Peptides against a protein of PDB entry 4PN1. Designs and how they scored, part 19

Target 1, 261 residues: chain A of PDB entry 4PN1
Amino acid sequence: KIEMNFLNKPIVPDTTKVISNFLTHYLITEPVEHVEIEAKLGTLIDLETQNRFEFPVMNETILNPEFNLRTRFESDMTASEHKYLNEFLNQAFRDSQKPGRLPFAYKHTKQVDLFYETEDNSRDKIRVSKNQSDNQVLACVKKRRVADLFLYCPNDAFDIRISISDELPVSMPSGNQQPSLTRLKDRVGYVHQEIKIDLTKTTQNDPVYDTTERHELEVEFGNIADLRDRAQKAKDGMEAPLFRRVQLFMDNVRILRREHS

## One batch from the design tools (peptide; made by RFdiffusion4, then SolubleMPNN)

Design b1_p9_8_s3 (from b1_p9_8 with M6L)
Fold by OpenDDE base, seed 4:
Structure b1_p9_8_s3 (fold): chain B 261 residues (1-261), chain A 9 residues (1-9)
Amino acid sequence: as target 1 above (261 residues)
Amino acid sequence: MTWEELTAD
């Protein structure tokens, strides 16, 4: 008979544990009411060199948030990289439709996001999202970034930012208020086992600067209620369900960040 | 969060 280890018990990698603790904090300990949890592929940029941050590690590493590493995170990628990932995910989608597999769900959406200043002059803007085809209001929220966790990935094309956000539903801005910013979003969404993978092309018109296009890939927990339940169980001493869910999430992220043209 | 909190068992 084969055992898992000399204790014959499952062991969780440190990465999974740390991320699980991070999530538990904002799900249970200091709960965010309308929480969004996503990982974005991008690049940690050294503010001094303006190049990718370099750290003397040889594998995926969670950066200690207590250290100011003088970095910024750029969630953009090249059009070529984005296209490659799209093709990769399309193939994954097709393969998942085969018998014996759990299928991907696929959705292509085009929306316009209008950003408004808040009446209370808060730093957070109100975002009104509309369907680009029929101008139907999809959402009106005030999104607040609560916390970030950064993973430096020296062996992969991308670094990772895991973000906790609060998406507070709010009333529509007054009819006389003009948007401060408008963004067009072309989003291709894939869902597998309630993990959402979105490829987004964002077009922004700037009156001063040329039209800019951003290419982003994000991975999001699609079932927050389930995740919160798992986190609560973890807080109560049963950690395995949370660890498994975080592991699934991170494995998907790891697959994606390894794929590049 | 602190490192201690993140790495706590």
Scores: peptide ipSAE 0.361, ipTM 0.910, DockQ to the pose 0.879
Fold by OpenDDE base, seed 3:
Structure b1_p9_8_s3 (fold): chain B 261 residues (1-261), chain A 9 residues (1-9)
Amino acid sequence: as target 1 above (261 residues)
Amino acid sequence: MTWEELTAD
């Protein structure tokens, strides 16, 4: 008989524990009501060099949020990288349709996001999402970035930002308001085991990055209610369900960030 | 969040 270790008990990686604690905080401890939890692939940029930051570590590392490392996160990749990931996910989709597998769901959407300043001029912006084809309103939310957790991944093509956001459904902005930003999104979405993977081509005039087009990949928890339930159980002393779900999420992220041409 | 909060058991 083979045992897992000398205690014969599962050992949870620190990454899983830290992320689980991070999620539990914003799911249970200080709960965000309309929470969105996503990981974006990108690059931690050293503000001094404008190159990818180099940390003296050799593996996936969660950065301590207490430290200002003078970095910014660029949630972007080249068109070539994006295309490769798209092809990779398409193949994964096809393979998952085979008997004995859990299938991906697939959806292609083209939408326009209109961002509006709030009446109170808060940092929170109202996002109105419309279908590009018929201009139907898909969603209207006040979105606020609540917290970020950054993972430096020296062995992979991309670093990771895990973000907690609040997406409060709100009424449409007044007809007199002009959008402060318009974003066209061409999104290919894949869902597997309630983990959502989106490849998005975004067209916008971004004054911060001076870009007209972005290529993003994001991984999102598709079942927040279940995740919240798992987080509650973790708070109650049963951590395994949460750890398993976080592990699944992170494994998908790890697959994606490692994959490149 | 603090390091202590994130790494708490």
Scores: peptide ipSAE 0.406, ipTM 0.925, DockQ to the pose 0.847
Fold by OpenDDE base, seed 1:
Structure b1_p9_8_s3 (fold): chain B 261 residues (1-261), chain A 9 residues (1-9)
Amino acid sequence: as target 1 above (261 residues)
Amino acid sequence: MTWEELTAD
């Protein structure tokens, strides 16, 4: 008989544990009320060289948040890379429709985000999201970035930022206010086992700066209530459900960040 | 979060 190890029990890798602890903190310990949890593909840039940072590691590594590594994270990719990932996900979608598989859900949305300054001129802006087709208001929120966890992935095309955000619903800005920023979002969304994968083309019209286009891929936990339940169980000593969910999430992220043309 | 909190058992 072959056993897994000398304890004959599954062991959880550090990456899963650290991320699980990170999530548990902001789900349970210091709970964020309207929490959004997402991973974005991008690049850790060395502020000195403006190139991708070179850390002395050979595999996926969570960076210690206590250290200022003089880096910035660019949540962007080339149009070519974005197109490739879109095609890749389209194929994955098609394959998942086959018998014996769990199917992807697919949605294509186009929205406009209008950003408004707050009365107190705080850093957090009010975001009004509207459907581009009928101008229907989809959301009006004040989004606050709560925490980030960065993963350096030397063997992959992209690094990862996992972010905790608080999306506070707020009242619509007054009709006399003009948007300080407008973003057009063309989003292709894929959902598999309640993990959301979004490819977004963002066109930003800034009154001061030139129009910029960004290509982003994000992976989000689609069922926060379930995740919070799992985190609570983990806090109570039953960690396996949370670990499994985090592992699923990260495996999807790993698949995506490895893909390149 | 601190390193200790993130890596706690």
Scores: peptide ipSAE 0.373, ipTM 0.915, DockQ to the pose 0.884
Fold by OpenDDE base, seed 2:
Structure b1_p9_8_s3 (fold): chain B 261 residues (1-261), chain A 9 residues (1-9)
Amino acid sequence: as target 1 above (261 residues)
Amino acid sequence: MTWEELTAD
């Protein structure tokens, strides 16, 4: 007979626990009503050196938010890295269609995001998303970044930012308002076990700067209701369901952040 | 969030 350990009980890694607590806080304790929870691949930049942040650790490390590390997060990658990840995910998609596997779902979306200033001059802009093909409104929201949790990943190509956002549905801006910013998004989306993986090419025209293109990879919890339920159970003393979902999410993130051309 | 909150049991 084999046992898990000398207590013969499951042990939860600190990373799973911390992230679970982070999520539980904004799902249950101080609940965000229209919550979006995503992880972005990118790079922690040391503001002093303008290079990738360096810390004397040898593995995935959640940064303590109480410490001002004087960093910024760049949620971008090179076109070649983005292409590689796209090819990687395409292969993963194909492999998942085989018998005995749980299949990926795939969706390609091209949209335009129009940003509008609010009448109250709040920091939060209204984002109207439209489908590029038929100009139909996909969403009209006021998105607020609520909290971030950063993972420094010294052995991987990318660091991770896990973000809690509030995407409040709002009324369309008045017809006399002009967008302050327009972004074109070309998004390839993969969904596996209700975890969304999006590769996005964003094009933005700036009046001062030349057209910029950003390449992003995001991993998002696709079923917030289920996640909230799991978080509530965790608050009630049953943590296993939440831990399992967080572990699944993080394993997908870990796979992706290790990939590079 | 605080360290205490994030690491709470």
Scores: peptide ipSAE 0.433, ipTM 0.934, DockQ to the pose 0.867

Design b1_p9_8_s4 (from b1_p9_8 with M1I M6L)
Fold by OpenDDE base, seed 5:
Structure b1_p9_8_s4 (fold): chain B 261 residues (1-261), chain A 9 residues (1-9)
Amino acid sequence: as target 1 above (261 residues)
Amino acid sequence: ITWEELTAD
């Protein structure tokens, strides 16, 4: 019979290990209370050249956060790329409904996000999300970006940003306060094994600039409680359950970033 | 988070 290796034990890839440690840090070590963990497809742009960042590597690689590479991340894609991914996910959804498979869940939502300044004029704004159809409030939160981990993917059309955010539920702004920014979101959501995949079209009206439209794809951990439990087990010396979950998440991300027309 | 923390066993 074939063995896995000369030790006949599983080996954890470095990428999986690093991401697992990243998650464990903000789940357990310095825990974020209302944590959101997502990966976005986009492009690492070199600020010096204004082109896609280039590095002499041939594989997916996590960038060392201790180095300032003078880059920015643009979480956007073309309408054509977005459409292709939508069609791809629709087919994946259909295939998953077949006997013997775990099915996707599907949801289409249209919402408006209203951003308000805080009383203390902090950098963090309050976001009120409403359903466009009935104007019901979906959420009222103050979102804070806690940390980012960037993956340079030279073989694919997109690079990846994994982000840790804190979404603090807050009270609704006063009725006399006007929003500083309004965004319309058209979102198609797919869920498979508690991994959420969202395709979002965002429209923003600016009084000075032309209307801007953004096309985003994000992958999110849908069960934070389970993930936190796995991370705690990792801290206790049982890392395998967390590694497996991270591997699943990253495989989904890898599938998506490789798909293009 | 530091490089050491990210690469820790």
Scores: peptide ipSAE 0.474, ipTM 0.945, DockQ to the pose 0.886
Fold by OpenDDE base, seed 1:
Structure b1_p9_8_s4 (fold): chain B 261 residues (1-261), chain A 9 residues (1-9)
Amino acid sequence: as target 1 above (261 residues)
Amino acid sequence: ITWEELTAD
């Protein structure tokens, strides 16, 4: 008989444990009320060289948030990379429709985000999201970035930022206010087992800066209530459900960050 | 969140 190890029990890798603890903290310990949890593909940039940072590690590594590594995270990719990932996900979608598989759901949305300054000129702006087709208001929120966890991935095309955000619903800005920033978002969304994968082309019209286009891929937990329940169970001593969910999430992220043309 | 909290058992 072959056993998994000398305890004959599954062991959870540190990456899963650390991320699980990170999520548990902001779901249970210091709970964020309107929490959004997403991973973005991008690049850790060395502020000194403006190139991708080179850490002395050989595999996926969660960076210690207590250290200032003099880096920035660029949540962007080339149009070519974005197109490739889109094609890759389209194929994955098609394959998942086959018998015996769990199917992807697919949605294509186009929205405009209008950002407004707050009365107190706080750093957090009010974001009004509208559907581009009918100008219907989809959301009006004040989004606050709560925490980030960075993963350096030396063997992959992209590094990862996992972010905890608080999206507070707020009242619409007054009709006298003009947007300080407008973003057009063309989003292709894929959902598999309540994990959301979004490819977004963002066109930003800044009154001060030139129009910029960004290409982003984000992976988000689609069922926060379930995740919070799992986190609570973990806090109570039953960690397996949370670990499994985090593992699923991270495996999807790993698949995506490894893909390149 | 601290390093200790992230790496806690």
Scores: peptide ipSAE 0.431, ipTM 0.933, DockQ to the pose 0.904
Fold by OpenDDE base, seed 4:
Structure b1_p9_8_s4 (fold): chain B 261 residues (1-261), chain A 9 residues (1-9)
Amino acid sequence: as target 1 above (261 residues)
Amino acid sequence: ITWEELTAD
């Protein structure tokens, strides 16, 4: 008979534990009401060199948020990288449709996001999202970034930012208000076991600068209620369900960040 | 959130 270890009990990796604690804090301890939890693939940039941050570690490492490492996170990739990931996910989608597998769901959406200044002059803008085809309002929210957790991944093409955000539903801006910014989003979405994977091409017209296109890949927890329930159980002493869910999430992220052209 | 909170068992 094979046992898992000398205690014959499951053990959680430190990465999973730390992320779980991070999530529990903003799900339970200081709960964010309309929480969005996502991981974005990108690059930690050293502000001094403007190159990718270098840290003397040999594997995936959560950066201590108490240290100012003088970095910024760029949640962008090349068009080539984005295309490769799209093809990769398309193949994963096809494979998942086979008997005996849990299938991906697929959705292609095109939307326009209009950003408005708030009446109270808050730092957060109101975002009105509309379907690009029929101009139907999809959402009107005020999104606040609550917290970030960064993973430096020296062996992979991308670093990771896990973000906690509060998406507060708000009323539509007044009819006389003009948007300060407009973004076109072409989003290809994949959902597997309630984990959402989105490839997004964002086009932004700047009056001063040329039109810029951003290519992003994000992984999001698709069932916040379930995650909150798991976090509550963890807080109450039963941690396994939360750890398993976080492990699933991170494994998907790890798969994606390893894939590159 | 503090590092101590993140790394707490």
Scores: peptide ipSAE 0.282, ipTM 0.868, DockQ to the pose 0.932
Fold by OpenDDE base, seed 3:
Structure b1_p9_8_s4 (fold): chain B 261 residues (1-261), chain A 9 residues (1-9)
Amino acid sequence: as target 1 above (261 residues)
Amino acid sequence: ITWEELTAD
């Protein structure tokens, strides 16, 4: 008989534990009501060099949020990288349709996001999402970035930002308001085991990054209610369900950030 | 969120 270790008990990686605690905090301890939890692939940029930051570590590392490392996160990749990931996910989709597998769901959407300043001039912005084809309103939310957790991944093509956001449904902004930003999104979405993977081509005039087009990949928890339930159980002393879900999420992220031509 | 909270058992 083979045992897992000398205690014959599962050992949870620190990454899983830290992320689980991060999620539990914003799901249970200081709960965000309309929470969105996503990981974006990108690059931690050293503000001094404007190159990818170099940390003296050799593996996936969660950065301590208490430290200001003078970095920014660029949630972007080249068109070539994006295309490759798209092809990779398409193949994964096809393979998952085979008997004995859990299938991906697939959706292609084109929408326009209109961002409005709030009436109270808060940092929160109202996002109105419309279908590009018929201009139908898909959603209207006041979105606020609540917290970020950054993972430096020296062995992979991309670093990771895990973000907690609050997406409060709100009424449409007044007709007199002009959008402060307009973003066109061409999104290919994949869902597997309630983990949502989106490849998005975004067209916008971004004064911060001076870009007209971005290529993003994001991974999102598709079942927040279940995740919240798992987090509650973890808070109550049963951590395994949450750890398993976080592990699944992170494994998908790891697959994606490692994959390149 | 603090380091202590993130690393709590």
Scores: peptide ipSAE 0.457, ipTM 0.938, DockQ to the pose 0.912

## One batch from the design tools (peptide; made by RFdiffusion4, then SolubleMPNN)

Design b1_p10_1_s1 (from b1_p10_1, 3 letters changed)
Fold by OpenDDE base, seed 1:
Structure b1_p10_1_s1 (fold): chain B 261 residues (1-261), chain A 10 residues (1-10)
Amino acid sequence: as target 1 above (261 residues)
Amino acid sequence: MITWEQLTAP
């Protein structure tokens, strides 16, 4: 008979535990009402060198949020990298349609995001999202970034930011208000086991800095109710369901951040 | 905001 270890029971990696604690905090302990939880692929940039941050570690590492490392996170990638990931995900989609696999769902959306200043001049803007084809309002929200965790990944093409956000539904801005910013979003979305993977091309017209295009990949928990239930169970002493869900999420993130041309 | 201690709690 073979046992897993000298205790003959599973152990949980620190990464899983830390992320699980992070999620539990903002799902249960200090609950965010309209929570969005996503990981973005990008690069930790050293503000002093303007190059990728260098930390003396040899594997995936959650950075201690209490330390100011004088970094910024750039959630952008090259068009070539984005295209490669799109092709990779397309292949993964096709492979998942085979018998014996759990299939991906696929959706392509084009939307316009309009940003409005709030009457109270708060830092948070109102975002109105419309379908680009028929101008139908898809959402009107005030999004607040609540917390971030950063993962430095020295062996991979990308670093990771996991973010907790509050997306508060709000009333439409007054008809006389002009948007302060307009963004076009071309989004290809993949869903597998209620984990959402989105490739987004964002075009922004800036009157000063010309038109800018961003290429982003994000991974999101698609079933917040289930995740909250798992987090509650974890708080009550049954952690395994949450750990399994976090592990699934992170494995998908790990697959994506390792892919490069 | 969640603390490092809370993040690493058993």
Scores: peptide ipSAE 0.374, ipTM 0.919, DockQ to the pose 0.927
Fold by OpenDDE base, seed 2:
Structure b1_p10_1_s1 (fold): chain B 261 residues (1-261), chain A 10 residues (1-10)
Amino acid sequence: as target 1 above (261 residues)
Amino acid sequence: MITWEQLTAP
């Protein structure tokens, strides 16, 4: 007989626990009603050096949000890296279609995001998302960034930002309002076990600057209701379901951030 | 902002 350890009980890594607590806070303790929870791949940049942040650690490390490390997060990658990840995910998709596996779902979408200033000139803009092909409105929301949790990943190609956002559905802006910003999004989406993985090419036309293109990869919890239920159970003393879900999410993130061209 | 204590709570 083999036991897991001298207690013969599963041990939860600190990363899982901390992230679980982070999620529980914004799902249950200070609940965000229309919550979006995503992880973006990118780079922690040291504001002083303008290089990737350096810290004397040898593995994935959640940065303490109480400490100002004078960093910014660049949620971008090269076109080559993005292409590589796309090919990687395509292969993962194909492999998942084999007997005995849980299949990926795949969707390719092209949308335009129109940003509008609010009448009260609040910091939060209204985003209207439309399908590029038929101009159908997909969403109209006011998005507010609630919280971030940063993971420094010295052994991987990318660092991670986990973000809690509030995406409040709102009415369409007045027909007399002009967008302050327009973004074209070409998104390839993969879903596995209700975890969404999106590769997005974003094109933005700036009146002052040349057209900029960003390449982003994000991982999102696809079932917030289930996650909230798990978080509530965790708050009530049954943590295992939440830990398992967070572990799944993070394992997917870990796979992706280790892959690079 | 969530505190360190809240993040590391048992």
Scores: peptide ipSAE 0.395, ipTM 0.926, DockQ to the pose 0.875
Fold by OpenDDE base, seed 5:
Parts: structure tokens; sequence; C-alpha cells
Structure b1_p10_1_s1 (fold): chain B 261 residues (1-261), chain A 10 residues (1-10)
């Protein structure tokens, strides 16, 4: 008979614990009502060099938020990298349709995001999202970034930012108000075991700068209610369900960030 | 902001 270790019990990685605590805080302790929880692939950039930061670590490392590391996170990749990931996910999708597997769901959406200034001159803008095809309103929200957790991944193509956001539903702007910014989004979405993986091409017209296209990949918890329930159980002393969900989430992130063209 | 202590709590 083989045992897992000398205790014959599962061990929980520190990464799982830290992320679980992070999530529990904003789900239960100081709950965000309309919470979005996502991990974006990108690059931790050294503000001094404008290159990817080099930390003296050899593996995936959660950065301590108490330290100002003089970095910024760029949630972008090249078109080639984005294409590669799309092809990779397409293959994963196909493979998951085979007997004995849990299948991916797939959705391709094209939307326009219109940003409006708030009447109270709040820093946060109102975002109205519409389908490009029929101009139907998908959402009208005021999104606030609540917290970030950064993972430096020296062995992988990308670093990770896990973000907690509050997407507060708000009323539509007045008919006389013009958007300050318009973004076109082409999003390919994959869902596996209620984890959402989105590849997004964002086109933005800037009056000063040429039209820019951004390429983003995000991994999101697709079932917040379930996650909140798991977090509550964790707070109550039953941590295993939350740990399992966080582990699943992070394993998916780990797979994706290791892929490169 | 969440603290190191909160993140590393048992």
Amino acid sequence: as target 1 above (261 residues)
Amino acid sequence: MITWEQLTAP
C-alpha cells in the first residue's frame, strides 16, 4: 500500500492557502456584493527598466502586497501568443468532447463597451456593454477594482494578476450623455467545470493614438455563489471544498501560463 | 488592503 506522506493525509500548498484566504476575505469577511474574481495573464514590469521584472525566485511566487516593488502589471500579449493560446484552447475543447471527459462549453461574443462619466464625478466610469450584432444591452455597471494579488512566474511565459472587482449594476446614463470611450471586444469564451477562460481582443480608438488592439487572456470563477458557499464553509472550519476549487482554478491558470508560441 | 497576516492566517 502506498501512502501520500508520513501522515497519510493530503497536503495543501501555500499558494492554495494564501489565495483561499484572499478570496475568503473579499467573499465573506469584507464581502463584495457583485464580485468578479479573475486571473489575467500578463507581465510584471519593472518600472525602472520597463522590462519584465526579475525576482530572485525559481518558481511561482505570490508577491507580498505589503511591499512596493515598483512594478506594474501589463495584461497584454502579442497577437501571436494570443493566437497560439486560442489554438491550444481549441484543441483542449476538442479533446474534452471525447467520451469519458467533461466537456468544455464554448461561446464567441462580440460586444461594444461604452464608458460614461458619472454625474458625481466619481473616478469610476459607468460601462454599458452591448452586443455588436443587435445592439442589445448586456450590462450597465460601475466596475471598481477592489484588490489584486500578483504571482510572479519566472519559468513561464506570463505572470498572473488575480483581481477582485465589484461590478455594481447601475441605471443607464441619460440619453443626452455621450460616451467618453468606446471599446470593441471580440471574446472567445471557454468554460470547464465552471471555470471561465476568455480570450479577448479589444480594439480602442484613441483620438491621440492610433487604434490599438489588446490581447488578453483571463481565467474567472464562473460560479460565485458556489465559491462564496465554499468560502463560508472554510471560515467555519471546513476548508477542503474551497481548497479544491482554488486548486482547480490555479491548475488551469498554470496550464495556460506555461504555453507559449 | 488585505495584510500579509490576513493572507497567511491559519
Scores: peptide ipSAE 0.393, ipTM 0.925, DockQ to the pose 0.792
Fold by OpenDDE base, seed 4:
Structure b1_p10_1_s1 (fold): chain B 261 residues (1-261), chain A 10 residues (1-10)
Amino acid sequence: as target 1 above (261 residues)
Amino acid sequence: MITWEQLTAP
């Protein structure tokens, strides 16, 4: 007979616990109504050196949000890194179609995001997303960044930003209003066990600056209702379902951030 | 902003 530990009870790693608490806070304690929860791969940049920040740690660590470390997060990666991840995910997709596996779903979308200033002159812009092929409106939202949690990952190619956002559905801007910004998105989306993995190439034309292309990878909780239910159960004393879901999410993130060309 | 104490609460 074997036991889990000297208490013979499950124990949760600090990373899982902290992230779970973070999510529970914005799902239950101070609930965001139209919450989006995503992790982006990127780099914590030291504002002084403009290089990746170096912390004296040997493994994945959550940074304390109360400390100003004078960093910025860059969610952009190189085209080569992005291509590699695309190929990696394509292979993962193929492998998941085999008998006995849970299959990935795959979707390739090309959309245009139009940003509009709000009538209230709020900092938040209205984003209208349209399908490039037929100009069908996919979404019209006002997105507000609520909170971020940063993970420094010294052993991996990327650091992680977990973000809580509020995506408030809003009415379409007036037909006479011109967008302040137009962004083209080429998105390859993978879904596995209701976790979304998106590779996005974003092209933005700036009248002042040259056309910029960004390459991003994001991992998102695809079932917020389920996650909220799990968070509520955690508040009620049953934490295991939430911990399991967070662990699954983070394992997917960990797989991706370790991959490099 | 969520506090360190809230993040590390039991």
Scores: peptide ipSAE 0.377, ipTM 0.920, DockQ to the pose 0.872

